Peptides against a protein of PDB entry 5EFW. Designs and how they scored, part 58

Target 1, 141 residues: chain A of PDB entry 5EFW
Amino acid sequence: TTLERIEKNFVITDPRLPDNPIIFASDSFLQLTEYSREEILGRNARFLQGPETDRATVRKIRDAIDNQTEVTVQLINYTKSGKKFWNLFHLQPMRDQKGDVQYFIGVQLDGTEHVRDAAEREGVMLIKKTAENIDEAAKEL

## One batch from the design tools (peptide; made by RFdiffusion4, then SolubleMPNN)

Design b1_p17_4_s1 (from b1_p17_4, 8 letters changed)
Fold by OpenDDE base, seed 2:
Structure b1_p17_4_s1 (fold): chain B 141 residues (1-141), chain A 17 residues (1-17)
Amino acid sequence: as target 1 above (141 residues)
Amino acid sequence: MVEELFEEARKKVEELE
């Protein structure tokens, strides 16, 4: 679909289902992570975590989901083949007109290094803008 | 339409769970 082919790494998850599974993934996300769509749909995104993934950072993500808030972090993730990458990750809830959370939007910006300062600010701006675009698209279409 | 896509995806995943 057009949404699937947006040239950004993102997923949509459904917190109303057990274990907040991925229900939608962009083509770019699949390419980044080296998984097929069939392999990841219905799964919690924790399969991206591995030995060097900081558990405190993961807890921040979990807390954001539980509290239905947004969060932006950087963490080590792994592709299917075991390749490590730094994931500048933004998560935010997608709310209905009543303000109730329907989904979560997760946007990933991959890199070989942990980014700081201007590079981080630019990346954060990008992934937040992407998340907002996805949210707006869901409301407009 | 995007909302419909999400709903369809949701239903599909729900059926798998």
Scores: peptide ipSAE 0.073, ipTM 0.699, DockQ to the pose 0.338; fails the geometry check
Fold by OpenDDE base, seed 1:
Structure b1_p17_4_s1 (fold): chain B 141 residues (1-141), chain A 17 residues (1-17)
Amino acid sequence: as target 1 above (141 residues)
Amino acid sequence: MVEELFEEARKKVEELE
């Protein structure tokens, strides 16, 4: 679809289904993670986590989902082949016109190094803006 | 429409689970 071809790393998840599974993934996300669409649809995104993924950071993500809030974190993720990457990750709810949460948008900015300071601020701004753009694009379809 | 797109995606995933 046109949405899948947006040249950003993102997924859409459905918190109304068991374990908040991925229901949509961009082509870029598949390329980044080295998974096929069939391998990830219907799964919780935790398959990207591994030994060096910080559990406290993961808890922040879980808390945000439970509380239906946005969160921005940076954590180690793993590709299918086992390559580590730093994921500057932003998650936010997609709400309907009445304010009810329908979906979550997850945006990933990948890197070989943990970003700090100005680079981190720029990355955060970028992924937040990306999430908003996806939200608007989806709602305008 | 987004409703159609995401509802179709949701249904496919729900059926797989």
Scores: peptide ipSAE 0.238, ipTM 0.818, DockQ to the pose 0.260
Fold by OpenDDE base, seed 3:
Structure b1_p17_4_s1 (fold): chain B 141 residues (1-141), chain A 17 residues (1-17)
Amino acid sequence: as target 1 above (141 residues)
Amino acid sequence: MVEELFEEARKKVEELE
């Protein structure tokens, strides 16, 4: 679909289904993570985590989902082949006209190292804006 | 509309189970 062709790394998840599975993934996300669409649809995004993924950071993500809030973190993720990358990750709820959470938008900015200072601020602004754009684009389909 | 698109996606996920 047009949504899948957006040239950003993102997924849409459905918290109203068991274990908040991925229901949409961009082509870029598939390229980044080295998975096929068939391999990830219907799964919780935790398959990206591995031995060096910080559990406290993962808890922040889980808390945001439970509380239906947005969160921005950096964490180690792994591709299908086991390659590590630093993921500057932003998650936010997609709400309906009544304000009820229907879905979550997850945006990933990959890097070889933990970004700091100006680079981090720029990345955060980018992925937050990306999430807003995806929210708007999806609602206009 | 997006609701129809996402509902179709939901159905596909449920069918995988």
Scores: peptide ipSAE 0.196, ipTM 0.796, DockQ to the pose 0.245
Fold by OpenDDE base, seed 4:
Structure b1_p17_4_s1 (fold): chain B 141 residues (1-141), chain A 17 residues (1-17)
Amino acid sequence: as target 1 above (141 residues)
Amino acid sequence: MVEELFEEARKKVEELE
């Protein structure tokens, strides 16, 4: 679809299904993580975590899902082949006209290194804006 | 529409579960 071909790393998840599975993934996300679409759809995104993934950061993500709020974190993720990368990650709810959460939009920065200071602030601004753009684009498709 | 697209995606995922 046109949405899948947006050149940003993102997924759409469905918190109304058991374990908030990924229901949509961009081509870029598949390339980044080295998984096929079939390997990802229907799964919780925790498969990207590994030994060096900070558990406190993971808890922040879980809390945001449970509380239906947005969150921005940076954490170690792993590709299918086991390569580590720093993921600057933003998650926010997609709400319907009533204000109820229908989906979550997860956006990953395309870099693989830990970003700090001004670079981190810039990255955060970018992925937040990307999430907003995806939200608007999806609702207009 | 996005609603149709996402509902179709949801249906496919439900079938996998």
Scores: peptide ipSAE 0.289, ipTM 0.839, DockQ to the pose 0.259

Design b1_p17_4_s2 (from b1_p17_4, 6 letters changed)
Fold by OpenDDE base, seed 4:
Structure b1_p17_4_s2 (fold): chain B 141 residues (1-141), chain A 17 residues (1-17)
Amino acid sequence: as target 1 above (141 residues)
Amino acid sequence: MAKELFEKAREKVEELE
C-alpha cells in the first residue's frame, strides 16, 4: 500500500529538523483541521492546541518525542475555524534499518466526545494499526 | 508519485527552516 492511498488522518514529522515540523500530511488530516497543505508543512503540530487542551497530556506527547517512544492520548484540538474536537492521538517513531529515529508518525481519530471503555480500546487498536501501515508504506518509498 | 510527493514535501520544509 502506498502512503497516499492510506485514507486516514495522519502526519509525518521530522525530529531531525528544528521543532519537529510536519513534512507530510494526509488529505483527510487537511480536511479535518481545515488547513491547506501550505499552511501545515514546516510547522510544529502544536497549532492544533487551544484553551481547553490539557497541558499534562501535551507534556506526555513532548516526553514521548524527547524519549523517542510511542504514546497514545486523548486531547482537545481545534480546527482553523476554532471548532473543538476530541482527538484520540497516537504517535510513534519511524526507525531506519540501524534503529535510529528518522521520523514520527502521528495518527488522529476525531470525535465529538471523549471516548471510554470498549470504544476507546477499539479506537486505539485502529490508530495503532494505521500507524503500522503508514510505517510500512513510508519505508517502501 | 507518493515518493516524489514525500521527497518534495521534505525538501520544501528544509527550505523553510
Scores: peptide ipSAE 0.226, ipTM 0.802, DockQ to the pose 0.424
Fold by OpenDDE base, seed 2:
Structure b1_p17_4_s2 (fold): chain B 141 residues (1-141), chain A 17 residues (1-17)
Amino acid sequence: as target 1 above (141 residues)
Amino acid sequence: MAKELFEKAREKVEELE
């Protein structure tokens, strides 16, 4: 499918299900995080958090979910093997034609380093554009 | 795969409603 051909790190979650579980994960996301698809489908994405993950940043993400808004942040996440990586993360709701939220799209920047200044701006533009592409592709299903 | 996942997710939502 067009959605499956998007070679970026992303997940789609379903806030209408208990605990907003992941219902789709890209191959790149699985490679980045070192999880199999079977290990993460049906789970909340909080398993990526660890000791050095900034709790205030996590709260921003939770607030965005609760308020059905988009958010862009950088936070430390952990792979299955415990490797830390910096995640430039963009989250936005996927809405139907009536404006009701159906899903959330979460996009993670390629790479594992913290980005700043021009690199951050470029990364933000990229992940936001990616999210729009995912939104379009998912709505074609 | 994606289509099936979305379909299954929708079914689960309907079960909760």
Scores: peptide ipSAE 0.164, ipTM 0.771, DockQ to the pose 0.834
Fold by OpenDDE base, seed 5:
Structure b1_p17_4_s2 (fold): chain B 141 residues (1-141), chain A 17 residues (1-17)
Amino acid sequence: as target 1 above (141 residues)
Amino acid sequence: MAKELFEKAREKVEELE
């Protein structure tokens, strides 16, 4: 499908199910995080968090979900093997024709390094554009 | 919107829960 051809790190979650579980994960996301698809489907994405993940940043993500808004943050995540990486993360709701939230799109920047200044701005533009592409691709199915 | 794909995904997720 067009959605599956998007070679970026992303997940789609379903807030209509308990605890907003992941219902779709890109191959790149699985490679980045070192999880299999079976290990992550049906789970809340919080399994990426660990000891050094900033709790205030996590709260921003939670608030965005609760308020059905978009958010862009950078936070420490962990792979299955416990490797830390900086995740420039963008989340936005996917709405139906009536404007109701059906899903959330979560996009993770390519790479694992902390980005600042111009690199961060560029990364933000990229992941936001990617989210729009995912939204469009999903709606075309 | 992506109804068939996401319905299948939801069914799979519900089965895993």
Scores: peptide ipSAE 0.235, ipTM 0.817, DockQ to the pose 0.271
Fold by OpenDDE base, seed 3:
Structure b1_p17_4_s2 (fold): chain B 141 residues (1-141), chain A 17 residues (1-17)
Amino acid sequence: as target 1 above (141 residues)
Amino acid sequence: MAKELFEKAREKVEELE
C-alpha cells in the first residue's frame, strides 16, 4: 500500500482500544528502535521511555492524547538494546469525515541528536509534513 | 487482555495492508 511505502519512522496507534496501542509500525521505525513488529504491535509506545526520559515532556504527550490535539517535542528514548537517542517527535490525531479521532500518527525524526535552532525548525517541518502524508495515505485505503 | 489487544491490533494492520 501507499502507507507501507512511506520510508520514514512512524507508528499509528488506536486510542479507541485500551491503552492506545500501536497498530502499525513502519520498517524504518523497527530498524531505529531495534524491535520486531511482533514485539510492539498491540503495545503502548511508552516502552521506548527510560531513566533519562523527561517526565514533563511525557506529560505533554499524554495531554495531547487526552485533549485530542497535536504536539511536537524532543525526548530521550531507548532502543531494545538500551541505546539512548534524542527523538524529535510529532504526534497528531487522524480524524474521520465526521471529525472524530480514529487514530494517532506518531513520527520520529531520523536523527538521534538533540537538534536546535535552524536544524530543529527544519526537522519539525519535515516530520509534520510526513504526518500529513501518512494521514492522507491511510485514508486512501 | 494483552492477547486480545494484540489480535485487535493485528486486525487493524490487516485493514491497512
Scores: peptide ipSAE 0.048, ipTM 0.678, DockQ to the pose 0.120

Design b1_p17_4_s3 (from b1_p17_4, 8 letters changed)
Fold by OpenDDE base, seed 5:
Structure b1_p17_4_s3 (fold): chain B 141 residues (1-141), chain A 17 residues (1-17)
Amino acid sequence: as target 1 above (141 residues)
Amino acid sequence: MVEELFREAREKVEELE
C-alpha cells in the first residue's frame, strides 16, 4: 500500500486484539529489523527485545499502552540476525472521530549508539512528527 | 476511515489468533 511505502520505520498495532499485535509494518521497518512481513504480522513487537533491553523501559511502554497514552523511550533492540541497535522509540494512540483509541502507531529511529542531548532532542522531534504524519495519512486514505 | 483502511490487515491477524 501507499502507507507501507512511507520511508520511515513504523508499525501499527491493534490493542483490541489479543496481545496488541502488529497489523501493519512499513517496508523500512522490515528492512531495519530483518524480518519479513509474514514473520511480523500478528505478533507483539516485543520480539525486538533481548538480553540487554532495559526492563524498566519496557514497562514504560506497557504502561503507556494500558493507559492509552503516548511515550517516548530509547532502548536496545535486536534484528533477526541478533544485531543490536539503539531504538529511539515513540508510541502514540490512533484515535477515531469520537476520540476512542483504535490503534497504536510505533515509530523507530535506529542508531548505532545511544543518543543524548541535542541529537536526542532532534530525534524525538523527528519521530513524533513522523507519527503525526502517519496518523494523518492513514485517516485520509 | 482508519477502520476501513486496516480491515484486511485485521482480518488476517484475527485468522492467525
Scores: peptide ipSAE 0.287, ipTM 0.842, DockQ to the pose 0.214
Fold by OpenDDE base, seed 2:
Structure b1_p17_4_s3 (fold): chain B 141 residues (1-141), chain A 17 residues (1-17)
Amino acid sequence: as target 1 above (141 residues)
Amino acid sequence: MVEELFREAREKVEELE
């Protein structure tokens, strides 16, 4: 599908199901996080968090979900093997024709290093653009 | 529609819960 051909790190979650589980994960996301698709489907994405993950940043993500808004943050996440990486993360709702939230799109910057200044701005633009591409692709299929 | 696109994924997740 067009959605499956997007070569970026992303997930789609379903807030209408208990605990907002991941219902789709890109191949790149699986490669980044070192999980299989079977290991992550049906789970809340919080399994990526660990000891050094900033709790205030996590709260921003949770608040965005609860308020059905978009958010962009950087936080420490962990791969299956326990490797830390900086995740420049963008989350936005996927809405239906009525404007009601059906899903959330979560996009993670490739490279997983903490980014600053111009690199951060460029990364933010990229992951936001990716999220829009995902939204469009999902609606075209 | 988005709902149709993810039907199978949703059904699978619901079965896991």
Scores: peptide ipSAE 0.217, ipTM 0.789, DockQ to the pose 0.186
Fold by OpenDDE base, seed 3:
Structure b1_p17_4_s3 (fold): chain B 141 residues (1-141), chain A 17 residues (1-17)
Amino acid sequence: as target 1 above (141 residues)
Amino acid sequence: MVEELFREAREKVEELE
C-alpha cells in the first residue's frame, strides 16, 4: 500500500487484539530491523528487545499502552542479526471520530548512540511529526 | 476510513490466532 511506502520507520499495532500485535509495518522498518513482513505481522513489537534493553523504559511503554497515552523514550533494540541500536521511539494512539483508541502508531529513529541535548530534541520533534503525518495519511486512505 | 485500510490486515492476524 501507499502507507507501507512512507520512508519512515513505523508500525501500526492493534490493542484490540491479543498482545497488541503489529498489523502494519513500513518498508523502512523492515530494512532497519532486518525482518521480513511475514516474520513480524501478528507479533508484539517486543521482539526488538534484548539483554541490554532497559526494563524501566519498557515499563514506560507498557504504561502508555495501558493508559492509552503517548510516550517518547530511548531504548536499546536489536536487529534480526543481533546488531544493537539506540531507538528513539515514539508511540501514540490512533483514535476514531468518537475519540476511542483503535490502533497505536510506533515510530522509530535509529542511532548508534544515545542521542542527547539538541539532537534529542530534534529527533523527538521529527518522530512526533512523523506520527501525526502517519495518522493523517491512514485516515485519508 | 482507517477501518477500511486495516480491515484485511486485522483479519489476517486474527486468522493466525
Scores: peptide ipSAE 0.314, ipTM 0.846, DockQ to the pose 0.250
Fold by OpenDDE base, seed 4:
Structure b1_p17_4_s3 (fold): chain B 141 residues (1-141), chain A 17 residues (1-17)
Amino acid sequence: as target 1 above (141 residues)
Amino acid sequence: MVEELFREAREKVEELE
């Protein structure tokens, strides 16, 4: 679809299915993570985590999903080949006309280092805006 | 509308589950 070709790193997950699996991934996300589409569809995004991924940060993501809220965090993720990257990650629910959560949008900004201060604020603004654009685009298709 | 957009993807995932 045209949605897959958006030049941003993102996934869409379905919390109504067991373990909130990825149901949609952008081409950029596949390139970033070094996985094929077939390898990631139907899987929970936790496969990006590894030894240095902070468990408290992961719990924040879990809590946001359980509470159907948005969250923005930075965490260590791993590519298929085992390369580490800092992921400035934003997750937010996609709601239907009734206000019920149908999906989650996850947006990833990769970096070699933990971003701080003005750079972090800029990155947060970017990934939040990206998530809103994806939500709008999906609802307009 | 969103449900229709992702129906095929959802069905494919459900098939894999």
Scores: peptide ipSAE 0.088, ipTM 0.736, DockQ to the pose 0.211

Design b1_p17_4_s4 (from b1_p17_4, 6 letters changed)
Fold by OpenDDE base, seed 1:
Structure b1_p17_4_s4 (fold): chain B 141 residues (1-141), chain A 17 residues (1-17)
Amino acid sequence: as target 1 above (141 residues)
Amino acid sequence: MAEELFEKAREKVEELE
């Protein structure tokens, strides 16, 4: 499918279902997080959080979902085996032709360190572009 | 098709709940 051709770390969630569960995950996302598709489908993505995940940053994500807006943050996430990684994360709503939110697109850029300055700007540009590509692919079918 | 994929994914999630 068109979505399967997008070889980036991303998920799609459904805010119309209880607790905004993941309904799609890219193969790259599964490889990054070390989870199987069966382990994550139907679950909220909070399972990636752990002891060193900044709660204030998580609140920003929650607020964006509640307000149906986009957000870009960088936070500590954990793989299934407990490995920490820095997640440069972008989330944005996917809207229908009437402007109603149908899904959220979450794009992850992983790293072993917190990125700053030019590297952060480049990463943000990349994940935002990826999200737009996913949105466009979903709408132009 | 992405739309079809989304619908199938949603249906699957609903079945899991």
Scores: peptide ipSAE 0.060, ipTM 0.648, DockQ to the pose 0.305
Fold by OpenDDE base, seed 4:
Structure b1_p17_4_s4 (fold): chain B 141 residues (1-141), chain A 17 residues (1-17)
Amino acid sequence: as target 1 above (141 residues)
Amino acid sequence: MAEELFEKAREKVEELE
């Protein structure tokens, strides 16, 4: 299927359900975070946050969800085993033909260090393109 | 398969409400 061809780190969430839970997670996302699909589905993605996760960055994500807009940030996330990684994260709404938000698409690019300059620009371009591909694929569901 | 998984996951979340 179209979604199966997308081997990137991503989730789809449902803002129409309480606490905007994850309703779809890619295999790569599960591998990255060290969680099973059963452990993730139905949960808000905040379980990836920890002591060194910047609260101001988290607020930017929250604001984007509330305002139904896209956002791109870098933040510290944690795997199930407690391993830290830098997450270059892009979130955007998925809208129906009427323009109403149905879902959010979250794309993650993992790294051992915070990326800057050209590397950041390249990463942003990649995750945004990935999100658009997911949007096109998911609209066929 | 992915689309079916997506729908099943959505249904599961709705049941947890």
Scores: peptide ipSAE 0.048, ipTM 0.623, DockQ to the pose 0.482
Fold by OpenDDE base, seed 3:
Structure b1_p17_4_s4 (fold): chain B 141 residues (1-141), chain A 17 residues (1-17)
Amino acid sequence: as target 1 above (141 residues)
Amino acid sequence: MAEELFEKAREKVEELE
């Protein structure tokens, strides 16, 4: 499919289902997180969180979901094997022609450290553009 | 409940394939 050819770390979730489960994951996302597709489909993405994940940052994500808005944050996530990575994360709603939210698009940029300044700005531009590309691709299906 | 969510998620994925 068109979505499968996007070689970026991303998921699509369905807020209309209980607990906003993942309904689609890119191959890159599976490689990054070390999970199989069968292990994550139908689950809320919170399984990536762990002991050092900042709860205030998680609350920002939850608030964005509840308010149906976009958000960009950096947070500690964990692979299946327990490896930590800094996730520069962007989430935005995917809306239908009526403007109603159908899905959320989550894009991840992994790194070994918390990035700031020019590096952060560059990463943010990348993941936001990726999210827009996914949104456009999904609407063409 | 997780199984039900998985089936619903799979159905949505199939709609996008």
Scores: peptide ipSAE 0.040, ipTM 0.656, DockQ to the pose 0.124
Fold by OpenDDE base, seed 5:
Structure b1_p17_4_s4 (fold): chain B 141 residues (1-141), chain A 17 residues (1-17)
Amino acid sequence: as target 1 above (141 residues)
Amino acid sequence: MAEELFEKAREKVEELE
């Protein structure tokens, strides 16, 4: 499908279901996080968090979901094997024709270190553009 | 394929409820 042709790290979640579970994950996301699709579908994405994940940053994500807004942050996430990575993360709502939130799109850009300045700006541009592409593709389903 | 994944996810959520 068009959505599956997007070779980026992303998930789609359903806020209309309890605890906003993942309903779609890209192959790249699975490879990044070292989880199988079966392990993550139906779960909240918080399983990526760990000891060094900044709780204030997590709260920003939660607030964005609750307020049905977009957010862009960097946070430490963990693979299934416990490997840490810096996640430049963008989340935005996917709205239906009526303007109501139907899903959330989460896009992840992984790195070995926290990115700043030009690298961060470039990464943010990339993940936001990716989210828009996903939004467009998902509406064609 | 995406729709199938959506359904699987929904089923899993319902199973956990």
Scores: peptide ipSAE 0.030, ipTM 0.614, DockQ to the pose 0.372

Design b1_p17_5_s1 (from b1_p17_5, 5 letters changed)
Fold by OpenDDE base, seed 1:
Structure b1_p17_5_s1 (fold): chain B 141 residues (1-141), chain A 17 residues (1-17)
Amino acid sequence: as target 1 above (141 residues)
Amino acid sequence: SMSAELEKATIDESLFE
């Protein structure tokens, strides 16, 4: 689909379904994670976590979902082959015209190292802008 | 791109919590 071809790393999940599964994944996301679309659609995105993923950071993500709020964190994720990478991750709810949450948008910025200061701020601005673009594009579908 | 390849999304709890 047009949405899936957006040249950014992102997923869309459906919190109205059991376990908040991924319902859309960009081509870039699939390339990064080394998974096929068939392998991830219908699954919760937690499969990207591993031994060195910080539990407290994951809890921040869960809390944001439960409270239907946005959150931005940086955490270790793993590819299908087990390669580690730093994920600068932004999550925000997608709301309908009445303000009810329909989906969550997750945007990822990959890196070999943990980023700080100006680099982190720049990355955060980028992924937040991307999330807004996805939100608008999804509304047009 | 290399940047796109490193951007994985992690959502919700896992066995590592």
Scores: peptide ipSAE 0.034, ipTM 0.612, DockQ to the pose 0.095; fails the geometry check
Fold by OpenDDE base, seed 2:
Structure b1_p17_5_s1 (fold): chain B 141 residues (1-141), chain A 17 residues (1-17)
Amino acid sequence: as target 1 above (141 residues)
Amino acid sequence: SMSAELEKATIDESLFE
């Protein structure tokens, strides 16, 4: 499918289901996080968080979900093996023709370091563009 | 690299809250 052709780190979640579970995960996302698809689908993405994940940043994500808005943050996430990585994360709602939220799109740009300045701006542009591509590709969902 | 691409952000509230 067109969605499967997007070679970026992303997930799609369903806020209409209990605990807003992941309903789609890209191959790259699975590779990044070191989880199988079976281990990911049906779960809330919070399993990527760990001891050094900033709770205030996570709250920003939660607020965006609750308010059905987009947000872009950087936070520490953990792979299945426990490896830490910086996640430049963009979340945005996917809306239907009536404007109702159907899904959330989460795009992750992985790195070993917290990015700033020009690098951050470039990364943000990339993940936002990716999110738009996913939105278009996921219209068939 | 895969190591450099490990900057994935999570969705929703922390398990530790």
Scores: peptide ipSAE 0.034, ipTM 0.615, DockQ to the pose 0.102; fails the geometry check
Fold by OpenDDE base, seed 5:
Structure b1_p17_5_s1 (fold): chain B 141 residues (1-141), chain A 17 residues (1-17)
Amino acid sequence: as target 1 above (141 residues)
Amino acid sequence: SMSAELEKATIDESLFE
């Protein structure tokens, strides 16, 4: 689909389903994480976390979901093969015409190292912009 | 850019509960 072909790393989750599972993943996301679409659809995105993933940062993500707000964090994630990468991650709710949360959009910017300063600001700007684009494209879901 | 390489998804905290 057009949404699937967006050349960015992102997923869409459905908080109205048990455990807020991934209902859509971009091709780039699959390539980044080394999972097939079948392996991730219907699952919570927590499978990307691992031993060195900061628990406090994950809590920020959970809080944002619970509060139905956006959040931007940077945390360690793992590919299927176990390769670690730094994930500059942005999450925001996708709302319906009534203003109710329908989905969450998660955008990932992967890197081999923790980014900071100008590089981080640039990345944040990019992933937030991407999330807005996805929001528009996903209205047909 | 270095920032572009950070575009990867993750959600929820259950792994550490």
Scores: peptide ipSAE 0.033, ipTM 0.606, DockQ to the pose 0.105; fails the geometry check
Fold by OpenDDE base, seed 3:
Structure b1_p17_5_s1 (fold): chain B 141 residues (1-141), chain A 17 residues (1-17)
Amino acid sequence: as target 1 above (141 residues)
Amino acid sequence: SMSAELEKATIDESLFE
């Protein structure tokens, strides 16, 4: 689809379906994670986590989903081949015209290291802007 | 900014919990 061809790393999930599965994934996301689209559609995104993924950080993500709020964190994720990478991750709800949560947008910024200060702020601004662009482009979902 | 190649999604609780 046109949405999936947006040249950014992102997924869209459906919290109204069992286990909040991924319903869309960008081409860039598939390339980053080394999965095919068929391997990830319909699955919860937790398969990206592994032994060194911080559980407290994951709980922040879960809390944001439960509370229907946005969150931005950095955590260790794993590719299909088992390669570790730092993921600057932003999650936000996509709401309908009534204000009800329809989907979640997840945007990922990859890196070889944990970033802080100005570098982190720059990355956060980028992924948040990307999320807003995706929200606007996905109005027809 | 950081590379886009390592941007991976994590949206729910860990399988290790």
Scores: peptide ipSAE 0.034, ipTM 0.616, DockQ to the pose 0.105; fails the geometry check

